# Designs tried in a protein design run: peptides against a protein of PDB entry 5TUV. Part 75

Target 1, 107 residues: chain A of PDB entry 5TUV
Amino acid sequence: KEVIDRLRYLKAEIEDLELKERELDQQKLWLQQSIKNVMDDSINNRFSYVTHEDICNCFNGDTLLAIQAPSGTQLEVPIPEMGQNGQKKYQINLKSHSGPIHVLLIN
Target 2, 107 residues: chain B of PDB entry 5TUV
Amino acid sequence: AQECQNLEVERQRRLERIKQKQSQLQELILQQIAFKNLVQRNRHAEQQASRPPPPNSVIHLPFIIVNTSKKTVIDCSISNDKFEYLFNFDNTFEIHDDIEVLKRMGM

## One batch from the design tools (peptide; made by RFdiffusion4, then SolubleMPNN)

Design b2_p16_1_s1 (from b2_p16_1, 7 letters changed)
Fold by OpenDDE base, seed 3:
Structure b2_p16_1_s1 (fold): chain B 107 residues (1-107), chain C 107 residues (1-107), chain A 16 residues (1-16)
Amino acid sequence: as target 1 above (107 residues)
Amino acid sequence: as target 2 above (107 residues)
Amino acid sequence: MLDSSKLTETYTYTLP
């Protein structure tokens, strides 16, 4: 009896959680579409930039590379492996399919 | 008892997923707000200056920031069409997306 | 954020 009641309770709760999860999924989709619409707006796109000063204020003391690339550009960082000279290799691979990649050195 | 245990595990997994999705939604909202604030800031700044910033003085979205020690040696191989980049570092680095940058900027 | 020193698998990212 106790087990049966617990089973019934758990199943009902899981059903409620499924509904909640679906609701959240739908909200995410709508929000993502909203963001896309805002970012794709011609006026917003014109003003969608940061300055060198903005970046420098966020990251002090290090060498900074700003990589500008089209949407959909793929970035890959392999697991660092030992190089031929016994030093670990740290790499970034970038591949764009829509346009050229632009790199700026900041500081 | 075993069935109850299985359902309890499932319930817990669903609860965790829901929590994660709620957090992700909140982040998306913040991203949208940050972007709108960025656009507003830039529009106002350009209006005050009565001119757009020089093309090479700003970084348009989307972008990423790579930061590494000032002592790090960076080598870069670029394809002819600039669609493919290979960066080699002799030391560790960090990568930050534009969303994180906007957060750090206080947008 | 990615820290290259802490990678346990190949990291992939697609620009939005």
Scores: peptide ipSAE 0.547, ipTM 0.895, DockQ to the pose 0.939
Fold by OpenDDE base, seed 2:
Structure b2_p16_1_s1 (fold): chain B 107 residues (1-107), chain C 107 residues (1-107), chain A 16 residues (1-16)
Amino acid sequence: as target 1 above (107 residues)
Amino acid sequence: as target 2 above (107 residues)
Amino acid sequence: MLDSSKLTETYTYTLP
């Protein structure tokens, strides 16, 4: 009887958790849409930028590349492997299907 | 008894998943706040300067930042239409999305 | 954040 009661309890709790999870999923979708709406607003879009100074302050002393590309652009970083010359190859592959990619060097 | 144990495992799994979703939701909230703060900052700055920044002096969202040592040699191959980029680094690099950059900026 | 030195699999990312 104790086991049966425990089973019933657990099943009920799992059901409640399922409801909670669905609630969170909906909240996530709502918030994602909200963010999109905020970013797509004409005024917000106009001011949705960072400066070179902003970037430099985040990464002191580094060489920085800022990449802007159309939505859906694929970025690929293969596992660094030894090349034929014995040098590890650190590589980034970018491929866009809808427009040009823009890269800015930040010093 | 075994069924009870199975349900307890499932319960725990769901609890952890819910916890993760709660954290993700919090991150989205922070992202939205950061973006709004960025917009406010830029709007205020432009008002003070009485002009927008030069077009090539800012990086519009969305963007990706690649950072590497100042000593890193970077080679870039670009397709004619700029739809494909191949970056070769002689050393390690990091990639950061705009969300992370905003966090680092303290937005 | 992606650290190229710590990759165990090919990293793929689709820009939003």
Scores: peptide ipSAE 0.543, ipTM 0.894, DockQ to the pose 0.857
Fold by OpenDDE base, seed 4:
Structure b2_p16_1_s1 (fold): chain B 107 residues (1-107), chain C 107 residues (1-107), chain A 16 residues (1-16)
Amino acid sequence: as target 1 above (107 residues)
Amino acid sequence: as target 2 above (107 residues)
Amino acid sequence: MLDSSKLTETYTYTLP
């Protein structure tokens, strides 16, 4: 029956898709590890920086803050709420667990 | 048949997940390429200059960029150990990670 | 990219 043939085809295709998805999952894991290894390399780490000019070229006209923080530092932005003075509160919370945070003004 | 329709829905769902995973994988590849290009650029620049850049002239990864209007008032509260920061803005702001910056730089 | 003007929930980010 045509329906039976279609079912067989769909099941086979789904099986192939499952294999493809697992392949992609493994590739992602491998690439993530590769990126980590590259960034952790002492030579690469030495040259892993951007200049003030680089940042200024990426953004125009605004006040710019560059926040340097250790890996694992957590950033939180709460939903803006009205303050006591009727002004909305726009906030950034930073928490580091391994070292100090450094802030630069760039513009 | 109903079973055929169910499998077709499942097939489409899996295809969409695969597409998403492929896109995520491509982004990771681009991130790695961008980082390698950054390192290569900096190595070449330092070789030509025969010296590293001044320590306060560069921003080491990882970092984030906060941009806001020039009219925005920014207040910052810092813990004694500089492990915690609280930024208060009287207006809206944007946050960009280092990956986005590298993209904007054309790396 | 985060736009604080468009937040509908608390945003969290961990530096790599």
Scores: peptide ipSAE 0.549, ipTM 0.896, DockQ to the pose 0.927
Fold by OpenDDE base, seed 1:
Structure b2_p16_1_s1 (fold): chain B 107 residues (1-107), chain C 107 residues (1-107), chain A 16 residues (1-16)
Amino acid sequence: as target 1 above (107 residues)
Amino acid sequence: as target 2 above (107 residues)
Amino acid sequence: MLDSSKLTETYTYTLP
């Protein structure tokens, strides 16, 4: 009797959780679309930038590279491996399909 | 009962997924707010200056930041059309996306 | 944040 009651309770709760999860999924979908719309707006796009000062304030004392690239640009960082000279190689590969990549040195 | 235990495990799994999705939604909301604040800041700044910033003084979204030691030697190979980049570092580096930068900026 | 010193597999990222 107690087991049956517990089963009914758990099943009802799981059903409620399923509804909640679907609600969150829908909210995420709409929010993502909203963000895209805001960022794709011509006026917002015009002002969608940061300054060198902004970057320098975020990072102190290091060499900084700012990489501007079109949406969809692919970045790859392979596992560092030993080179022919016995030194570890640290690499970044960038590939764009829709436009040129622009790199700025900030210091 | 075994069935109760199975349902309790499922219940817990769903609760954790819901928690994760709620966190993801919060992050998306913060991203949207940060972007809107950035745009507003830049609009105001350009209005006060009565001109846009110099093209090479700003970094347009989307972008990433690579930071490394001042002592790190960086080599770069670029394709003719600037669609492909290969960076070589003689030491470790970090990569930060524009979302993280906006957070650090306090947007 | 990505730290190149802590990579155990190839890291891939697509710009939004």
Scores: peptide ipSAE 0.544, ipTM 0.896, DockQ to the pose 0.934

Design b2_p16_1_s2 (from b2_p16_1, 8 letters changed)
Fold by OpenDDE base, seed 1:
Structure b2_p16_1_s2 (fold): chain B 107 residues (1-107), chain C 107 residues (1-107), chain A 16 residues (1-16)
Amino acid sequence: as target 1 above (107 residues)
Amino acid sequence: as target 2 above (107 residues)
Amino acid sequence: MLDSSKLTEPFKYVLP
């Protein structure tokens, strides 16, 4: 009796959770499309930038590189390992397939 | 009963997924707000200055930022077509996407 | 997004 009641309760709750999850999935889909539309707008695109000052204020005192590359560009960072000279190698590999990569030294 | 236990495990799994999806949705909302605020700021700034910023003074989205110590030595190898970049650092570095930068800017 | 000092596996990222 108690087991049957618990089973019915759990099944009903899971059904409600399924509905909630589908709702969230739909909301995410629409929001992602909304963001894309906003960013692709010609006027918004024109003003979609940050300044050197903006970046410097976020990272005071650091050397900063800004990387701009075409969509789909691959960025890889291998695990730092000891080089032949006994120094650890910290590396970034960038590979684009559709256009040139642009790098700016901020400071 | 075993069936009750199985359903309870499933229930908990679904609850956790829903929680994660709610968090992800919130982040997307914040991203959209930050972007809109950035655009508004830049539009206002250019209106006040009556001109756009110099091309080399701004970083257009999308971008990523690499930051490292001011003492870090950076070597860069670039392909002729600028499709491939290899960066070598003699010390550790961090990488940040434009979304994180906008957050740090308070957008 | 990434701290090179904390890498336990190779990091791969595709730019949007």
Scores: peptide ipSAE 0.561, ipTM 0.901, DockQ to the pose 0.824
Fold by OpenDDE base, seed 2:
Structure b2_p16_1_s2 (fold): chain B 107 residues (1-107), chain C 107 residues (1-107), chain A 16 residues (1-16)
Amino acid sequence: as target 1 above (107 residues)
Amino acid sequence: as target 2 above (107 residues)
Amino acid sequence: MLDSSKLTEPFKYVLP
């Protein structure tokens, strides 16, 4: 009887957790849409930028590349492997399907 | 007893998943706040300057940042239509999305 | 988002 009671309790709790999870999923979707709406607003879009100074302050001393590319652009970084010259190859591959990629060197 | 154990495992799995989703929601909220703060900052700055920044002086969202040591040699191959980019680094690099940049900016 | 020095698998990302 104790086991049966525990089973019933667990099943009830799992049901409650399922409801909670669905609630969170809906909240996520709502929030994502909200963010999209905020970003798509004409006024917000006009001011949705960072400066070179902003970026430089975040990455003090480093060489920085800012990449702007169309939505859906594929970015690939292979596992660094030794090249024929004995040097590890650190590589970024970008491929766009809808428009040109823009890269800005900062600093 | 075995069924009870199975349900305990499921319960725990769901609890962890819910916790993760709650954390993700919090991150989204922070993203929205950061974006709004960015917009507010830029709007205020442009009002004070009585002009928008030059087009090439700012990085419009969305973007990604690649940072590497100032000693890193970067080679770039670009397709004729600029749809494909190949970056070769002689050392390690990091990639950061605009969300992370806004966080680092303290937005 | 990514540290090239810590890659254990090829990294693939689709820009939003």
Scores: peptide ipSAE 0.572, ipTM 0.900, DockQ to the pose 0.843
Fold by OpenDDE base, seed 4:
Structure b2_p16_1_s2 (fold): chain B 107 residues (1-107), chain C 107 residues (1-107), chain A 16 residues (1-16)
Amino acid sequence: as target 1 above (107 residues)
Amino acid sequence: as target 2 above (107 residues)
Amino acid sequence: MLDSSKLTEPFKYVLP
């Protein structure tokens, strides 16, 4: 009877968890749409930028590249392998299908 | 007893998924807040300056940042139409999305 | 998002 009671309790809890998970799924979808709406707003879009100073303050002392590319642009980083000169090759491959890619050097 | 154990495993699995989803939801909330704060900051700044920033002084969202040592040598090959970019680094680098940048900015 | 020094598999990302 203790086992039966435990089983009943667990089943009830799992049911509650299922409801909670569905609730979270719906909330995520709602929030994702909300974010899109906010970002697509013309006024918000006008002010959706960071300054060079902002970036430099985040990464002091580094060489910084800012990449702007069309939506859907593919970025790939292969596993570094040893080159002919004994140096590992660290690479970034960018491929756009809808427009030019823009790269800025941030100083 | 076996059924009880199975349900306990299932419960734990669901709890972990819920925890992950809650974390993801919180991150989305923070993203939206950060973006709104960014917009508000920029609107206020432009109001105070009574003019927009120079076009080349800002980076519009979305973007990604590549950071590497100041000693890193970077070579870039670009296609004629600028649809494809190949970056070669002689050392390690990091890539950060605009969301992370906003976090680092304290937005 | 990515640290090339810790990469153990090819990294792929699609810009939003």
Scores: peptide ipSAE 0.576, ipTM 0.902, DockQ to the pose 0.830
Fold by OpenDDE base, seed 3:
Structure b2_p16_1_s2 (fold): chain B 107 residues (1-107), chain C 107 residues (1-107), chain A 16 residues (1-16)
Amino acid sequence: as target 1 above (107 residues)
Amino acid sequence: as target 2 above (107 residues)
Amino acid sequence: MLDSSKLTEPFKYVLP
């Protein structure tokens, strides 16, 4: 009896949670579309930039690379492996399929 | 009962997913706000200057920022068509998307 | 987004 009641309760709760999750999924889709619309607007797109100063202020004292690449460009960072000299290799691999990659040095 | 235990696990899993999705929704809202603020800032700045910034003085969204110590040696291998980039660092680095940058900028 | 010093698995990201 107790087990049966607990099972019924749990199943009902899970069903409610499923509804909640679907609601959140729909909201996410709506927000994503909204963001896309805002960013794709011609006027907004014209002004969608940051300055070198903006970036430098966020990362004081560091060497900075800004990567601009076509949509769909793949960025990969392998697990650092020990090099021949005994030093770990830190790497970034970029692969574009639709256009050239542009990298800016920010100093 | 074993079935109750299984459903308890599932319930907890769903609760965690819901919590994560709620957080993600909040982040999306903040992203949209940050972008709008960026656009507004830039529009105002250009109005005051009565001209757009030089093309090579700004970084248009979307972009990725790589930051590393100023002491880090960076080697870059680029394909002839600039579709592939291989960066080698002699030290650790960080990667940040434009969303995070806007956050750091206080947008 | 990523800290190379804390990688436990290969990192893959597709640009928007």
Scores: peptide ipSAE 0.573, ipTM 0.901, DockQ to the pose 0.851

Design b2_p16_1_s3 (from b2_p16_1, 7 letters changed)
Fold by OpenDDE base, seed 4:
Structure b2_p16_1_s3 (fold): chain B 107 residues (1-107), chain C 107 residues (1-107), chain A 16 residues (1-16)
Amino acid sequence: as target 1 above (107 residues)
Amino acid sequence: as target 2 above (107 residues)
Amino acid sequence: SLDSSKLTETFTYTLP
């Protein structure tokens, strides 16, 4: 008796959760499109930058590289492996399909 | 009964997914706010200076930041068309996207 | 954030 009531309650709640999840999925899509629209705006695009000072303040003391590349550029970091000299290979591979990549040394 | 247990497991799984989606939405909201704040900051700064910043003093979005020790030796191989880059580091490094940078900036 | 010292698999990222 109580089990039947619990089953009914759980099933109803799961249905409500399904609706909630779909709502969140739609909100995510909307927000992603909104962000894209804001970033693609010509005025916003003109002012969408950070300074060298901004970057340096975020990462004090390190060597910093800023990589600018076309949309869709692929970045790959393989698992470090031992080299011939016993040194681990720490690598970054970049592949662009639409334009040149630009690298800036910061700090 | 067993069915109640199964439904409770399913309920909990859905609740966890919803929680994750809610968190992801909050992150997107923060990204949009951070970007808008960045644009506003830069617009205000340029208005006060009555000029745009020097071209080589800023990093336009999108970008990524690579940070490593100042002692790290970095070797870079570039294709002729600059579409492919291979970075070799003799030590570990970190990669951060522009979103994280904006967060660190307090935007 | 990616730490190259803690990778257990090849990391891939597509720029926006």
Scores: peptide ipSAE 0.546, ipTM 0.899, DockQ to the pose 0.891
Fold by OpenDDE base, seed 1:
Structure b2_p16_1_s3 (fold): chain B 107 residues (1-107), chain C 107 residues (1-107), chain A 16 residues (1-16)
Amino acid sequence: as target 1 above (107 residues)
Amino acid sequence: as target 2 above (107 residues)
Amino acid sequence: SLDSSKLTETFTYTLP
């Protein structure tokens, strides 16, 4: 009897959790669309930038590259492997399909 | 008893997924707020200066930041149309997305 | 954040 009661309780709770999870999934989709709309707005897009000072304040003492590229640009970092000359190769590959990539050196 | 145990495991699994999804939603909300704050800051700054910033003084979203040691040698190969980039480093590097940068900026 | 020294597989990322 106790087992049967526990089973009923657990099944009911799982159903409630399923509803909650679906609610969260829909909220996520809505929020993602909202963010997209805000970022794609012409006025917001005009002011969607950071300065060199902003970046330098976040990362001090390093060489910094700022890479701006169109949405959808692909970035790939292979596992560092030993080159033929005995030096490990650390690489970044970028490929854009919709526009040019722009790179800035920040001091 | 075994069925109860199975359902309890399922319940716990769903609870963990819900927790993760709630955290992801919170992160998205923070991203949206950070972006809006960035836009507001830049609008105010340009109003005060009565001009937009110079083109090469800012980094437009979306972007990534690559940071490495000051001693790191960086080589870059670029396609004619600037759609493809290959970076070679003689030492390790880090990559940070624009979302992380905005967080570090306190937006 | 990505640290190139800690990669166990090829890292891929698509700009938003």
Scores: peptide ipSAE 0.544, ipTM 0.899, DockQ to the pose 0.915
Fold by OpenDDE base, seed 3:
Structure b2_p16_1_s3 (fold): chain B 107 residues (1-107), chain C 107 residues (1-107), chain A 16 residues (1-16)
Amino acid sequence: as target 1 above (107 residues)
Amino acid sequence: as target 2 above (107 residues)
Amino acid sequence: SLDSSKLTETFTYTLP
């Protein structure tokens, strides 16, 4: 029957898709580990920086803050809400657990 | 049949997830390439200069960039140990991670 | 990119 055949086909396809998804998950895992290894390399870490010029070339006209923080530092931006003075509050909260945070004014 | 419809919905959901995961995998590859290119650039530059850049002239990864209008007033409160920061803006801002910056740099 | 003006929920991000 058409319905039965369609059901069988769909179930088989879903099974194949599940296999494909697992394959992609595994690839992602390995790639993430590879990236971590590359970034954690002492030599690579030494040269893992950008210049002020690099940043300025990426942005124009605005005030630019560079926030340097240890890995694992948490950033939170709450939904802007109206303040007591009728002005929306735009905020950034930063929390580091392993070291100090450093903020640079780029321009 | 209703069961066929349910499975078709599930199939479509899985297809979309697979598409997303494929895209994410590609992005990770690009991230790794960009990072390696950055390191190579910096190594070459320092070799040519025969010295590292001044510590305050570069921004080490990981970092984020906050950009806002030059007219935006920024207030920052910092904990004693500099582990916590609270930024207050009187206007909107944007946040960009280091990955996006590397992309904009053409790495 | 995050635009503070377009948030529909509290945004959280952990530096890698």
Scores: peptide ipSAE 0.551, ipTM 0.898, DockQ to the pose 0.945
Fold by OpenDDE base, seed 2:
Structure b2_p16_1_s3 (fold): chain B 107 residues (1-107), chain C 107 residues (1-107), chain A 16 residues (1-16)
Amino acid sequence: as target 1 above (107 residues)
Amino acid sequence: as target 2 above (107 residues)
Amino acid sequence: SLDSSKLTETFTYTLP
């Protein structure tokens, strides 16, 4: 029966897709670890920086804050709400647990 | 049959997830390439200059960039240990990670 | 440039 054959085909295909998805998941984990290893390399770490010019060229005409924070730092941006003075509050909350936060203002 | 329809829906769902995961893997690969290109650029530049850049002239990864209008007033409160920051803006802002910056730089 | 790490209190800044 055509329906039975279709069912068998679909089930087999789904099984193949499951295998493919698991493969991709493992590849992602591997690649993430690879990236970490590359970035943690002493030589790469030494040269892992951008210049002020680099940043300015990406955001012409804007005020820029460069925030350096350790891994695990929490960043919160509340939904803008009306303040007591009638002005909307645009806010960034930063909380680090492993080290100090460093901020640079770029003109 | 209803069972066929259910399996077809499941198949399509899995296909879409796989497609998304493939795209995500590609992005990770590009991130790694961008980082390596950044390192190479900086190494070459320092070799030509015969010295590293001044410590305060560069932004070391990881970092984030806050982008706002040049007219935006920025208020910042810092904890004593510098582990907590509160930024208040009188206007909207954008936040960009270092990955996006590298992309914008053409790395 | 302004380095916030050297600040000991709240600051307000507006670029010209």
Scores: peptide ipSAE 0.412, ipTM 0.892, DockQ to the pose 0.033

